# Peptides against a protein of PDB entry 8YVU, part 19

Target 1, 39 residues: chain A of PDB entry 8YVU
Amino acid sequence: PQLCYILDAILFLYGIVLTLLYCRLKIQVRKAAITSYEK
Target 2, 160 residues: chain B of PDB entry 8YVU
Amino acid sequence: TWLTVLKKEQEFLGVTQILTAMICLCFGTVVCSVLDISHIEGDIFSSFKAGYPFWGAIFFSISGMLSIISERRNATYLVRGSLGANTASSIAGGTGITILIINLKKSLAYIHIHSCQKFFETKCFMASFSTEIVVMMLFLTILGLGSAVSLTICGAGEEL

## One batch from the design tools (peptide; made by RFdiffusion4, then SolubleMPNN)

Design b1_p9_6_s4 (from b1_p9_6, 5 letters changed)
Fold by OpenDDE base, seed 3:
Structure b1_p9_6_s4 (fold): chain B 39 residues (1-39), chain C 160 residues (1-160), chain D 39 residues (1-39), chain A 9 residues (1-9)
Amino acid sequence: as target 1 above (39 residues)
Amino acid sequence: as target 2 above (160 residues)
Amino acid sequence: as target 1 above (39 residues)
Amino acid sequence: LLELALSVF
């Protein structure tokens, strides 16, 4: 049971990091799309 | 193409495979140091008795290292060697998953038969601990197998 | 304790899905960068 | 990719 909670913490942290990276990448794609539309 | 993406991530997959192998090895050594598996009655630690955390970790480590070296040197003979190692690691991973599933079933059956409501009982605690370790090892083995298969596909694509 | 294992499974699945989405987004960013370089 | 991997770890 304690190991399960540790695994939950690791997976939760991984999920948060991936979500942040995904958001950053999505913002970059949006910026690239805006710059391509202005050209 | 999917092959070009996998080729670009080959080093990352190799590093992931090595890391997975190291984690498996660490878990194996910790379990062996804390628990005298040879004196434990029952098949709760059958995967550990078979030595899977050790030989599986070795196979994944060798496969990952060969994949990284093959990518860096970009030699045909190294690519073939990496492909062979990754194939062997994939087979080892599949075998390991099978062993871990069997161990998990035995552990769960043991918990069910003895009606382990009190986790403070030595047998129930050991069975629960074994189940948790086996589940973690199973997840790590799946990750290692995924990396090995990905590297195998990349290597096969380079030979075609 | 059983809820912990269920949470692990959900977080694991979430991690896989996010990884796939991140890879797709990364490919899109690369395609956008290539198209901007050709212009 | 390496920086991304290091950021994950």
Scores: peptide ipSAE 0.443, ipTM 0.783, DockQ to the pose 0.037
Fold by OpenDDE base, seed 4:
Structure b1_p9_6_s4 (fold): chain B 39 residues (1-39), chain C 160 residues (1-160), chain D 39 residues (1-39), chain A 9 residues (1-9)
Amino acid sequence: as target 1 above (39 residues)
Amino acid sequence: as target 2 above (160 residues)
Amino acid sequence: as target 1 above (39 residues)
Amino acid sequence: LLELALSVF
């Protein structure tokens, strides 16, 4: 049970980091799209 | 489009595969160091007795390294080698998953047979611990297999 | 313990989905960067 | 790439 909870913590942390990276990347894509539209 | 994605992420997938392999190896070595699996009665640690954490980690590591090298040098012969290694790693991963599932079933059956309501009993604790480790290794193996398959598809696409 | 394993499965699935989405988004960023460079 | 890998894990 304890190891399972440790795995949960790792996966949860991984999910949070990926979510943050995804959000940052999404913002970059949006900025790039706006720049392309203005050209 | 998907093929192009995989081609651009080959090195990342390779690194991920190596890392997954290293984690699996670490878990395997830790379990082997803490528990004398050879003296444990039953098939609770059948995957460990079969040496899966070791040979599986080796296969994944080799596949990942070859993938990284292939991407960096961008040589046709390395691409073919990486494809072969990734294919072998994928097969090994699939076999590993099968072994882990069998181990998981045995562990669960053991818990059920012994009516492990008292978790502090050594046998029940070992079965529970084995189940947890097997699940962790299963997830890692699935990640490694995913990376290997992705790299295999990428390599196959380059040969077409 | 059973709940922990279920949580692991959910988090694992979430991680896979996020990884796929991240890869897709990264490709979009790269395509946008290439388009910006060609202009 | 290592930074990317460390960022993922």
Scores: peptide ipSAE 0.479, ipTM 0.807, DockQ to the pose 0.043; fails the geometry check
Fold by OpenDDE base, seed 5:
Structure b1_p9_6_s4 (fold): chain B 39 residues (1-39), chain C 160 residues (1-160), chain D 39 residues (1-39), chain A 9 residues (1-9)
Amino acid sequence: as target 1 above (39 residues)
Amino acid sequence: as target 2 above (160 residues)
Amino acid sequence: as target 1 above (39 residues)
Amino acid sequence: LLELALSVF
């Protein structure tokens, strides 16, 4: 049970980090699309 | 640019907030239907006794709905209303997290005090079950708070 | 304990889905960058 | 975005 809670914490942290990275990457895709349209 | 991104994702955040609220409400309802919290010794279900799953879910649902409506209608009065609701939901979420953390600490302390090695013992089972439910509710509350804060920032940026 | 494992499974699945989406988005950014460079 | 939301939950 203790290992399960530790795993939950790690997976939760991983989910937060991935969400932030996904948001950043989505912004990059949008910036790249705008740059491609203006060129 | 960040504000523009948040504005485009406002509906998504609103839907996420509503879904989180619904899950919290479902968990609260299930716990209340299966367990008689009033007859449980200690403060293992203090968050449920405080009614957090219910009022918290209501605040998150209202905030999400107002955010979606505000985005669809694009009216200034709805933006202000959504901002107010999102702010209230953020405060409610923060309070809920605090209550859940306190409940979690009490549940963990109870498990440690009684040296719960036998899972099938009634008291230890209830404490363990409470801990699991509180952790799940805590995660959902954090997700709801994140969505509410994001919507609040988006709404505040639109007012400036 | 069983609920903890269920939560772990959900978080793990969420992490996998986000990782796949992140990879796809990263590939899109790279393709957009290449297209912008060739133009 | 909706598909992403459904994937998250």
Scores: peptide ipSAE 0.479, ipTM 0.798, DockQ to the pose 0.044
Fold by OpenDDE base, seed 2:
Structure b1_p9_6_s4 (fold): chain B 39 residues (1-39), chain C 160 residues (1-160), chain D 39 residues (1-39), chain A 9 residues (1-9)
Amino acid sequence: as target 1 above (39 residues)
Amino acid sequence: as target 2 above (160 residues)
Amino acid sequence: as target 1 above (39 residues)
Amino acid sequence: LLELALSVF
């Protein structure tokens, strides 16, 4: 049970980090697309 | 351009596979050191008795290392070797997942049969601990299999 | 304890899905960057 | 690459 909670914490942290990275990457895609259209 | 992208992706997947393998090996070693599995009656630690944490970790580590070496040296024979190793690691990962699922089922059945309401009992504690470790190993094995399959697909694409 | 295991499964699935989406976005960013350099 | 891997994990 304690290990389960530790695993939950790790997975939760991993999910948050991935979500932030995904958001940053999505913003980069949008910026790249805009730059491509302006050229 | 495309080659550099593929190389970076393959190397990343290789590193991920090695890390996964090392974590699995560490968990296996810790469990074997803390628990004398040979003296534990029952099939609660069937995956450990089968030695999956050891050979599975070795296969994944070798696959990852070969992938990294293949990408660094850029030799055709190494690419084929890496492809073979990744394929073997994928098969090993699939087998490992099967073993872990069987172990998980046995552990859950044990907990159910003995109605482990008393967590302080040694047998119930061991069954619960085994279940937790098996779940962790299952997750790691799935990640390793995913990386190995990805590397295999990339390698196969290079051969075509 | 049962809830913990269910949460683990959900978080794990979420992590896998996010990883796949992140990889797809990364490929898109690279394609956009290449297209921008070719123009 | 190792830093990237560590960042993902």
Scores: peptide ipSAE 0.472, ipTM 0.797, DockQ to the pose 0.043

Design b1_p9_7_s1 (from b1_p9_7, 5 letters changed)
Fold by OpenDDE base, seed 1:
Structure b1_p9_7_s1 (fold): chain B 39 residues (1-39), chain C 160 residues (1-160), chain D 39 residues (1-39), chain A 9 residues (1-9)
Amino acid sequence: as target 1 above (39 residues)
Amino acid sequence: as target 2 above (160 residues)
Amino acid sequence: as target 1 above (39 residues)
Amino acid sequence: LISMLKKLL
């Protein structure tokens, strides 16, 4: 049972980190699209 | 800026908030259907007795819906309304987290006092189950609060 | 214990889906960067 | 994002 809760915590942290990385990547894509449109 | 990113994902955050609220409501309903909380001795289900899964889910759902509508219609009055609703939902989420933490502490204390090494005692099983449900509800509430806060920041950034 | 495993399964599935989306987004960014470089 | 939203709804 303790191992399950530890796994939950790790997976939760992983989900948060991936969400942040996804947001950052999406920002980069948008910046690249804006820069290509201004040329 | 972080505000620009949040603005662009506002609808997604709103949908996520609604989904989180619906899951919370479903869990609340399931727990209420399986367990007659009124007959459960002690404060193990204090968060459920307070009706948190229900009113919390409603607040988060309203906040998420208002955020989606505000984003789609792009009307200034809707932005203000969404900001207000998201702020209220954030406060509700914070209160819910507090209640759930208190409940979790009581449940853990109950498990400790009864020395629940013997899993076969119905009381120990119920306390363990309650703890698990409360933890799940806590995680969902944290997710809901995160979405509501994000939407609040987004709405505040649009008013500036 | 069973509820913990259910939560683990949901979080794990969420993590996989996010990872796939992140990979797809990263590939799109790379394609956009290559296309901008060829111009 | 809209496609993801539609899938989530």
Scores: peptide ipSAE 0.480, ipTM 0.799, DockQ to the pose 0.029
Fold by OpenDDE base, seed 2:
Structure b1_p9_7_s1 (fold): chain B 39 residues (1-39), chain C 160 residues (1-160), chain D 39 residues (1-39), chain A 9 residues (1-9)
Amino acid sequence: as target 1 above (39 residues)
Amino acid sequence: as target 2 above (160 residues)
Amino acid sequence: as target 1 above (39 residues)
Amino acid sequence: LISMLKKLL
């Protein structure tokens, strides 16, 4: 049971980090798309 | 800018908020249907007694729905309505987090006082179950609050 | 304890979905970068 | 984003 709660905490942290990375990557894709439309 | 990014994610945040609200409502309904909280002695289910799963879910659902509708119709009155609903949902989320933290502390204290080494005791099982549900609701409430705050910032930026 | 395992399953599934989305987005960024270098 | 929404709905 304690291991389960630790796993929950790790997975939750992983989810937050991945969400932040996904947001950053999405911003990069959008910037690249805007630059391609201006050319 | 960060504002333009938030605007583009507004619908996604709204959907996430609605989903979070629905999950909270489902958990609240299941707990209320399976357990007669009124007959449970102590403050183990204080968050449920306060009705947080119900009113919190409603506020988040309304906020998310208004955000989606506002984005789709692009009407100024809907933007203001969504901003108001998101602000109310943010306040409700903050209050909910506070209630859940208090409930979690009480549940943990109960487990500690009764030395719940015997998991098979009904009271210890109920306290453990309550703690698990409260933790899940706390995580969902934090996610909902994050979405509501993001939508509020987006709406405020559109009015400026 | 059973609820903890359910939460773990949900978080694990969420992590997998985010990882797949991140990979797809990363591939899109790479394709956009290659197209920008060919122009 | 619309595809994600459709998947969630």
Scores: peptide ipSAE 0.470, ipTM 0.794, DockQ to the pose 0.028
Fold by OpenDDE base, seed 4:
Structure b1_p9_7_s1 (fold): chain B 39 residues (1-39), chain C 160 residues (1-160), chain D 39 residues (1-39), chain A 9 residues (1-9)
Amino acid sequence: as target 1 above (39 residues)
Amino acid sequence: as target 2 above (160 residues)
Amino acid sequence: as target 1 above (39 residues)
Amino acid sequence: LISMLKKLL
């Protein structure tokens, strides 16, 4: 059971990191789209 | 194309595969250091007895390294070598998953048959510990297989 | 203990889905960058 | 990507 909780913590951390990266990437896409619209 | 995207992520997938391999080796080494699996009766650690953490990690590590080298050098001969290694790693990963599932079933069956109410009984503790480790290894193996398959698809696309 | 394994499965699935979404988004960013470079 | 690779290594 303790190892299961450790795995949960690792997977949770991984999920958070991926979510942050996804958000940053989404912001970049939006900025690129805005720049393309102004041209 | 999907192939172009996968090619651009090849190094990342290779690193992920190496990391997965290293984690599998670490877990295997820790388990072998704490428990002499050879002296454990039963099939609770069948995946370890088969040496899966060792050979599986080697295959994943080699596949990942070859993928990274192939991408960096952009040489056709390395692409073919990487494709071969990734294919072998994919097969190894699939075999590993099968072994781990079998081990998991045996461990769960053992827990059920012996009515493990007392966690501190050595046999019940070992079965529970095995189940936890096998689950972790199963997840890592699935990740490794996913990376290896992705790299294989990339390599196949470069040969076409 | 059963709940822990269920949580592991959910988090693992979430990680896979996020990875796929991240890859798709990265493709979009790259396509946008190429289109901007051709202009 | 290279920066991420360096962070992982």
Scores: peptide ipSAE 0.478, ipTM 0.801, DockQ to the pose 0.028
Fold by OpenDDE base, seed 3:
Structure b1_p9_7_s1 (fold): chain B 39 residues (1-39), chain C 160 residues (1-160), chain D 39 residues (1-39), chain A 9 residues (1-9)
Amino acid sequence: as target 1 above (39 residues)
Amino acid sequence: as target 2 above (160 residues)
Amino acid sequence: as target 1 above (39 residues)
Amino acid sequence: LISMLKKLL
């Protein structure tokens, strides 16, 4: 049971980190699309 | 800007808020149907006795629906209404988190006092079950609050 | 304990979906960068 | 984002 809660904490942290990375990547894609449109 | 990103994701955040509210309502209903909380001794289910899963779910659902409607219609009056609803939902979420934390502390204290090594004891089982449900509800409430705050910031940015 | 395992399953599924989306987005960024380099 | 929303709805 304690291992389950530890796993939940790790998965939760992983989810947060992935969400932040996804947001950063999405912003980069948008910037690249804008730069491509200006050319 | 961060505001532009939030504006583009406003509908998604609203849908997420509604979904979170529905899950909270389902959990509250299931717990109330399976357990007679009124006859349970102690404050193990204090958050449920306060009706948080119900009124919290209603606030989050209304906030999410108003946010989606406001985004779709782009009317100034709807934006203001959505901002008000999201602000109210954020306050309700904060209150809910506080109640859930208090309930969690009481449940953990109960488990500690009774040295619940044997989960087969009815009282220990109920305390453990309550703790698990409260943790899940706390997680859902944090997600709901995050969406409501994001929508509030987005709405405030549109009013400026 | 059983509820913890249910939460783990949900978080695990969420993590997999986010990872797939991140990979797709990363591929899109790479394709956009290649297209920009060819111009 | 629209595709993800459609998948969720």
Scores: peptide ipSAE 0.463, ipTM 0.786, DockQ to the pose 0.027

Design b1_p9_7_s2 (from b1_p9_7, 5 letters changed)
Fold by OpenDDE base, seed 2:
Order: structure tokens, then sequence, then C-alpha cells
Structure b1_p9_7_s2 (fold): chain B 39 residues (1-39), chain C 160 residues (1-160), chain D 39 residues (1-39), chain A 9 residues (1-9)
């Protein structure tokens, strides 16, 4: 039971970190598209 | 295009494979240090008795290291050496996948056999603990399988 | 305990899907950067 | 990615 909760915590943290990285990357794609349109 | 992407992520996949291997080795070492598996009655820790965390981690580490070395050696005179290293990594990855699938099937069978209804008995507690460790190893195995398949496809694409 | 295992499976699947989406987005950023450099 | 790799190695 305790190990299952520890695994859940690790996977949850991993999911949050990946979500933040995905959001940052999505913002970078949008910035690159805007810069390409202004040129 | 997809092959070019896989080639660029090859080092990342190799690092992921090494990390997965290290985590499996750490879990194996911790279980062996805390529990004397030799004195545990039954087949609850049969995967540990077979030494899977150790040899599995070694195979994954070798595959990941070969992938990283191949990606770093991009010199024109080392093209043949890089191709050879990628091919060796692909073979190691394929072998790792096969071994992991076999161990995964064995682990699932043990989980089903040791499904205990009486949690308050010491044997049932140990079976539950073993099941949790096997589930963790299963997840790590699936991640390792995904990385090995990706490396194999990348290596095969360079040979074509 | 059964709920913990179900949560682990959901979080694991979520992690895989996010990793695939992250890879796709990273490819899009690289394509956008190449197109901007050729202009 | 290279910086992360250098941190891991």
Amino acid sequence: as target 1 above (39 residues)
Amino acid sequence: as target 2 above (160 residues)
Amino acid sequence: as target 1 above (39 residues)
Amino acid sequence: LLSLLQKLL
C-alpha cells in the first residue's frame, strides 16, 4: 500500500513536469509562428 | 522525416534506457539487502531469485551506452563505426525487449497466483509487497521496451 | 489498494500520451525554426 | 537536451 502511494506520487510529479514542459514548448511554437509571420 | 526525428532523440532514448536500468538495479539491490529472498518460502520473489533486476539492468545499460556512443561519434571517418554501434545497440535492444516480455509474462502469472484474500497473514503481506514491486518493475519494463523499440527502428533506418 | 493500482495505470497512460505529444510538438518547433531560417 | 544529458552523465 505505501509503495503504491509512493509510485503514484512519482508518476503524478512526472505528469506535472511533462505538462509544464509541454506548455512551454507550445508557447515557443506560437512565438516562432508569430516571428515567421512578421518577417 | 520520422527517422530523422528518432535519430535526433536517440541520445535521449539511450539516457532514458540507462536511467530505467539504474532504477531497476537500485530496486533489486534494495530488495536483496532488506529481504533474505533465500529464506522466503514460495515463489513470491522468483524474479529476484532469477537475478532479473541485475542482468536486465546490465542489458539495458549496454544498449543505452552503445546508442549514446554512436550518436556522439558523428565524424565522417567514424561513419562505419557509428553504424556498427547503432546496429549493436539495436540488437541489444531487441534482445532486451524479448527478455522483458518473457519476464513480464512470468511476473503477471505470479501476481495472479499470489492474489491473497487474507491480508493479516505474514505470507499475504509479503505477497502484497512482492506484487507492488512487480508492478513497479512492469512499468519500468514497458518504458525500457519503448526505448529499445525506438532505438531498433532508428538503427534499422540507418541501414536502409 | 485496488484504487491505487487503477490510479497508477491511468497516470502511466497519461505519461506515455504526454511524452508522444511532447515529441510531436518538438518536431513542429524544429520545422518552424528551419522555415524561419530559410526566409 | 544536451545540457540535461551532461547533467545525467
Scores: peptide ipSAE 0.437, ipTM 0.795, DockQ to the pose 0.027
Fold by OpenDDE base, seed 1:
Structure b1_p9_7_s2 (fold): chain B 39 residues (1-39), chain C 160 residues (1-160), chain D 39 residues (1-39), chain A 9 residues (1-9)
Amino acid sequence: as target 1 above (39 residues)
Amino acid sequence: as target 2 above (160 residues)
Amino acid sequence: as target 1 above (39 residues)
Amino acid sequence: LLSLLQKLL
């Protein structure tokens, strides 16, 4: 049971980190699209 | 800016908030259906007795819906309404987390007092189950609060 | 313990989906960067 | 993302 809770914590942290990375990547894509449209 | 990012993800955050609220409501309903909380001795299910899964889910759902509507219609009055709703939902989420933490502490204390090494006692099983449900609800509430706060920041950024 | 495993399964699935989306987004960013470089 | 959002709604 303790191992399960540890796994939950790790997976939760992983999910948060991936969400943040996804948001950052999406921003980069949008910045690149805007820069290409201004040329 | 972080505000621009949040604005672009506002609909996603709103949907996530609604989904979190629905999951919370489902868990609340399942727990209420399986367990007659009124007959459970002690404060193990104090968060459920307070009706948190229900009113919390409603607040988060309303906040998420208002955020989505505000983003879709792009009307200033809706932005203000969404900001207000998200702020209220954030407060509700914070209160919910507090209640859940208190419940979790009580449940853990109950498990410790009864020295629940023998899992075969129904009381120990119920306390363990309660603890697990409360932890799940806590995680969902944290997610809901995170979405509501994000939406609130986004709405505040649009008013500035 | 069973509820913990259910949560683990949900979080794991969420993590996989996010990872796939992140990879797809990263590939799109790379394609956009290559297309902008060829111009 | 919008299509997924529409599907979820």
Scores: peptide ipSAE 0.439, ipTM 0.795, DockQ to the pose 0.027
Fold by OpenDDE base, seed 3:
Structure b1_p9_7_s2 (fold): chain B 39 residues (1-39), chain C 160 residues (1-160), chain D 39 residues (1-39), chain A 9 residues (1-9)
Amino acid sequence: as target 1 above (39 residues)
Amino acid sequence: as target 2 above (160 residues)
Amino acid sequence: as target 1 above (39 residues)
Amino acid sequence: LLSLLQKLL
């Protein structure tokens, strides 16, 4: 049971990091699309 | 193409495979040092008795190292060697998953038969601990297999 | 304890899905960058 | 690994 909670913590942290990276990448794609429309 | 993406991430996949192998080896070593698996009654630790954490870790480590070396040197002979090692690692990973699933089923069956309501019973505790370790090893093996398969596809694409 | 294992499975699946989405988004950013260089 | 992390950021 304790190992399960440790795994949950690691997976949760991984999920948060990936979500932040995904958000940053999504913002970059949006900025690139806007720049392409203004050209 | 998917092949181009895999080629660019080949080094990362190789490092991930080595890391996974090291974690598996560490878990295997810890379990062997804490528990005398040879004296444990039953097949609760069948995956450990088969030595999977050790040979599986070796295969994944070799596959990852060869993949990194092949990418860095970009030599045809190294690419072929890496492809062979990754293929062997993929087969080993598949075998490991099968062994772990069998062990997991046996451990779960043991827990069910003994109606392990009291985790303080030595047998129930050992079965529960084994189940947890086997599940962790299964996840790591799946990750290792995924990296090995990805590297194999990348290597095969370079030979075509 | 059973809830912990269920949570692990959900978090694991979430991690895989996010990884796939991140890879797709990264490819889109690269394609957008290449298109901007050709213009 | 650090260069990969920098490329990811």
Scores: peptide ipSAE 0.388, ipTM 0.778, DockQ to the pose 0.022
Fold by OpenDDE base, seed 5:
Formats: C-alpha cells, sequence, structure tokens
Structure b1_p9_7_s2 (fold): chain B 39 residues (1-39), chain C 160 residues (1-160), chain D 39 residues (1-39), chain A 9 residues (1-9)
C-alpha cells in the first residue's frame, strides 16, 4: 500500500509536468503557425 | 500571448472542471450509499460531514458552465459573471483542499495510533478506506482548483 | 489498496494520453519549422 | 481539442 501511494505521487507529478510541457508546446505551435502565415 | 492561449483553452478547462465536479459527486454519492458516516467513530469522514463533495461540486460545475457559456456568447456581462463564478470556485476549492488535508491528517493519525497492521480489523479498514477516498478527493479538488484559477486568470485578463 | 491501484491506472492512462499528444505536437512544431525554413 | 470537447459534452 505504501508503494502504491508513492506511485500515485510520482504519476501525479508526471501529469503536472506533462501538462506544463504540453501547454508550452501548444504555444510554440501557435507561434510557428503565426510566423508561417506572415511569410 | 499567455492570455490568448488561456482564452482558447477556456472551454476545455471548463469541461475539465465540470468533469471533476461530476467525479466528486459520484464519489460522494458512492461513499454515502455504502457507508453510514454518522455511525463512524471519529472525524475520519469530516470532509463528507462538512458536505464538501456536494457544495464543492456545485461550485465547480457552476464555474465550468458559466465559463463555457461566456466563451460561446462572448458577452461582456457573461465574462464578468464567469469571472465571479470562477473566483468563487477557486475560493471553494482552496477551502476544500484545507478540509481534505485536515481530514487526511486525522485519518493518518488514527491509523498510527491504532497500529493498524491488520487490514481485516474493521476500524483499520474504515480508516484506510477513508484515507484513500480523501486522497482521491484531494487530487480531484487540486485539479478543479487549477482549472478554476486558470479560468479566473483568463477572465481577469479579458477585463483588463 | 485497491482504490490506490485504480487511481494509479487513471493517472497512468492520463500520462500516456498526454505523452501521445505531446509527441504529436512536437511533430507539428517540427513540420512547421521545416516549412518556415523552406520559404 | 474541439473533438475531445464534443466527446466530453
Amino acid sequence: as target 1 above (39 residues)
Amino acid sequence: as target 2 above (160 residues)
Amino acid sequence: as target 1 above (39 residues)
Amino acid sequence: LLSLLQKLL
């Protein structure tokens, strides 16, 4: 049971980090699309 | 640029908030149906006794719905209403997290005091189950609060 | 303990979905960068 | 994202 809670914490942290990275990538895709439209 | 991204994700955040609220209601309903909280010794289910799954889910649901409606209609009055609802939902989420943390501490203390090595002991089983439910509710509340705060920032940015 | 494993399963699925979305976004950024370089 | 939203609603 203790190992399960540790795994939950790791997976939760991983989910937060991935969400932040996803948001950053989405911003980059949008910036790239704007740059491609201006050229 | 950050505000523009949040605006485009506002509907998604609203849906996520509604989903979180529905999950919280489902868990609350299941716990109330399976367990008679009034007959359980101690404050193991203090968050349920406080009605958090109910009012917290209502606040998150209202905030999410208003956010979606505000995004669809693009009316200034709806933006202000959504901002108010998101702010209220953020406050409710913060209060809910506090209650759940207190409940979690009490449950963990109970497990420690009774030296719950035997899972088959009724009191230890109930304390463990309560702890698991509280942890799940805590995670859902954190997700809901994150959504509500994001929507609040988005709405505040539109008013400025 | 079983509820902990259920939470682990949900978080794991969420992590996989986010990873797939992240990979797709990364590929889109790369494609946009290549298109911008050829113009 | 819109497709996911429509699936969730």
Scores: peptide ipSAE 0.437, ipTM 0.793, DockQ to the pose 0.028

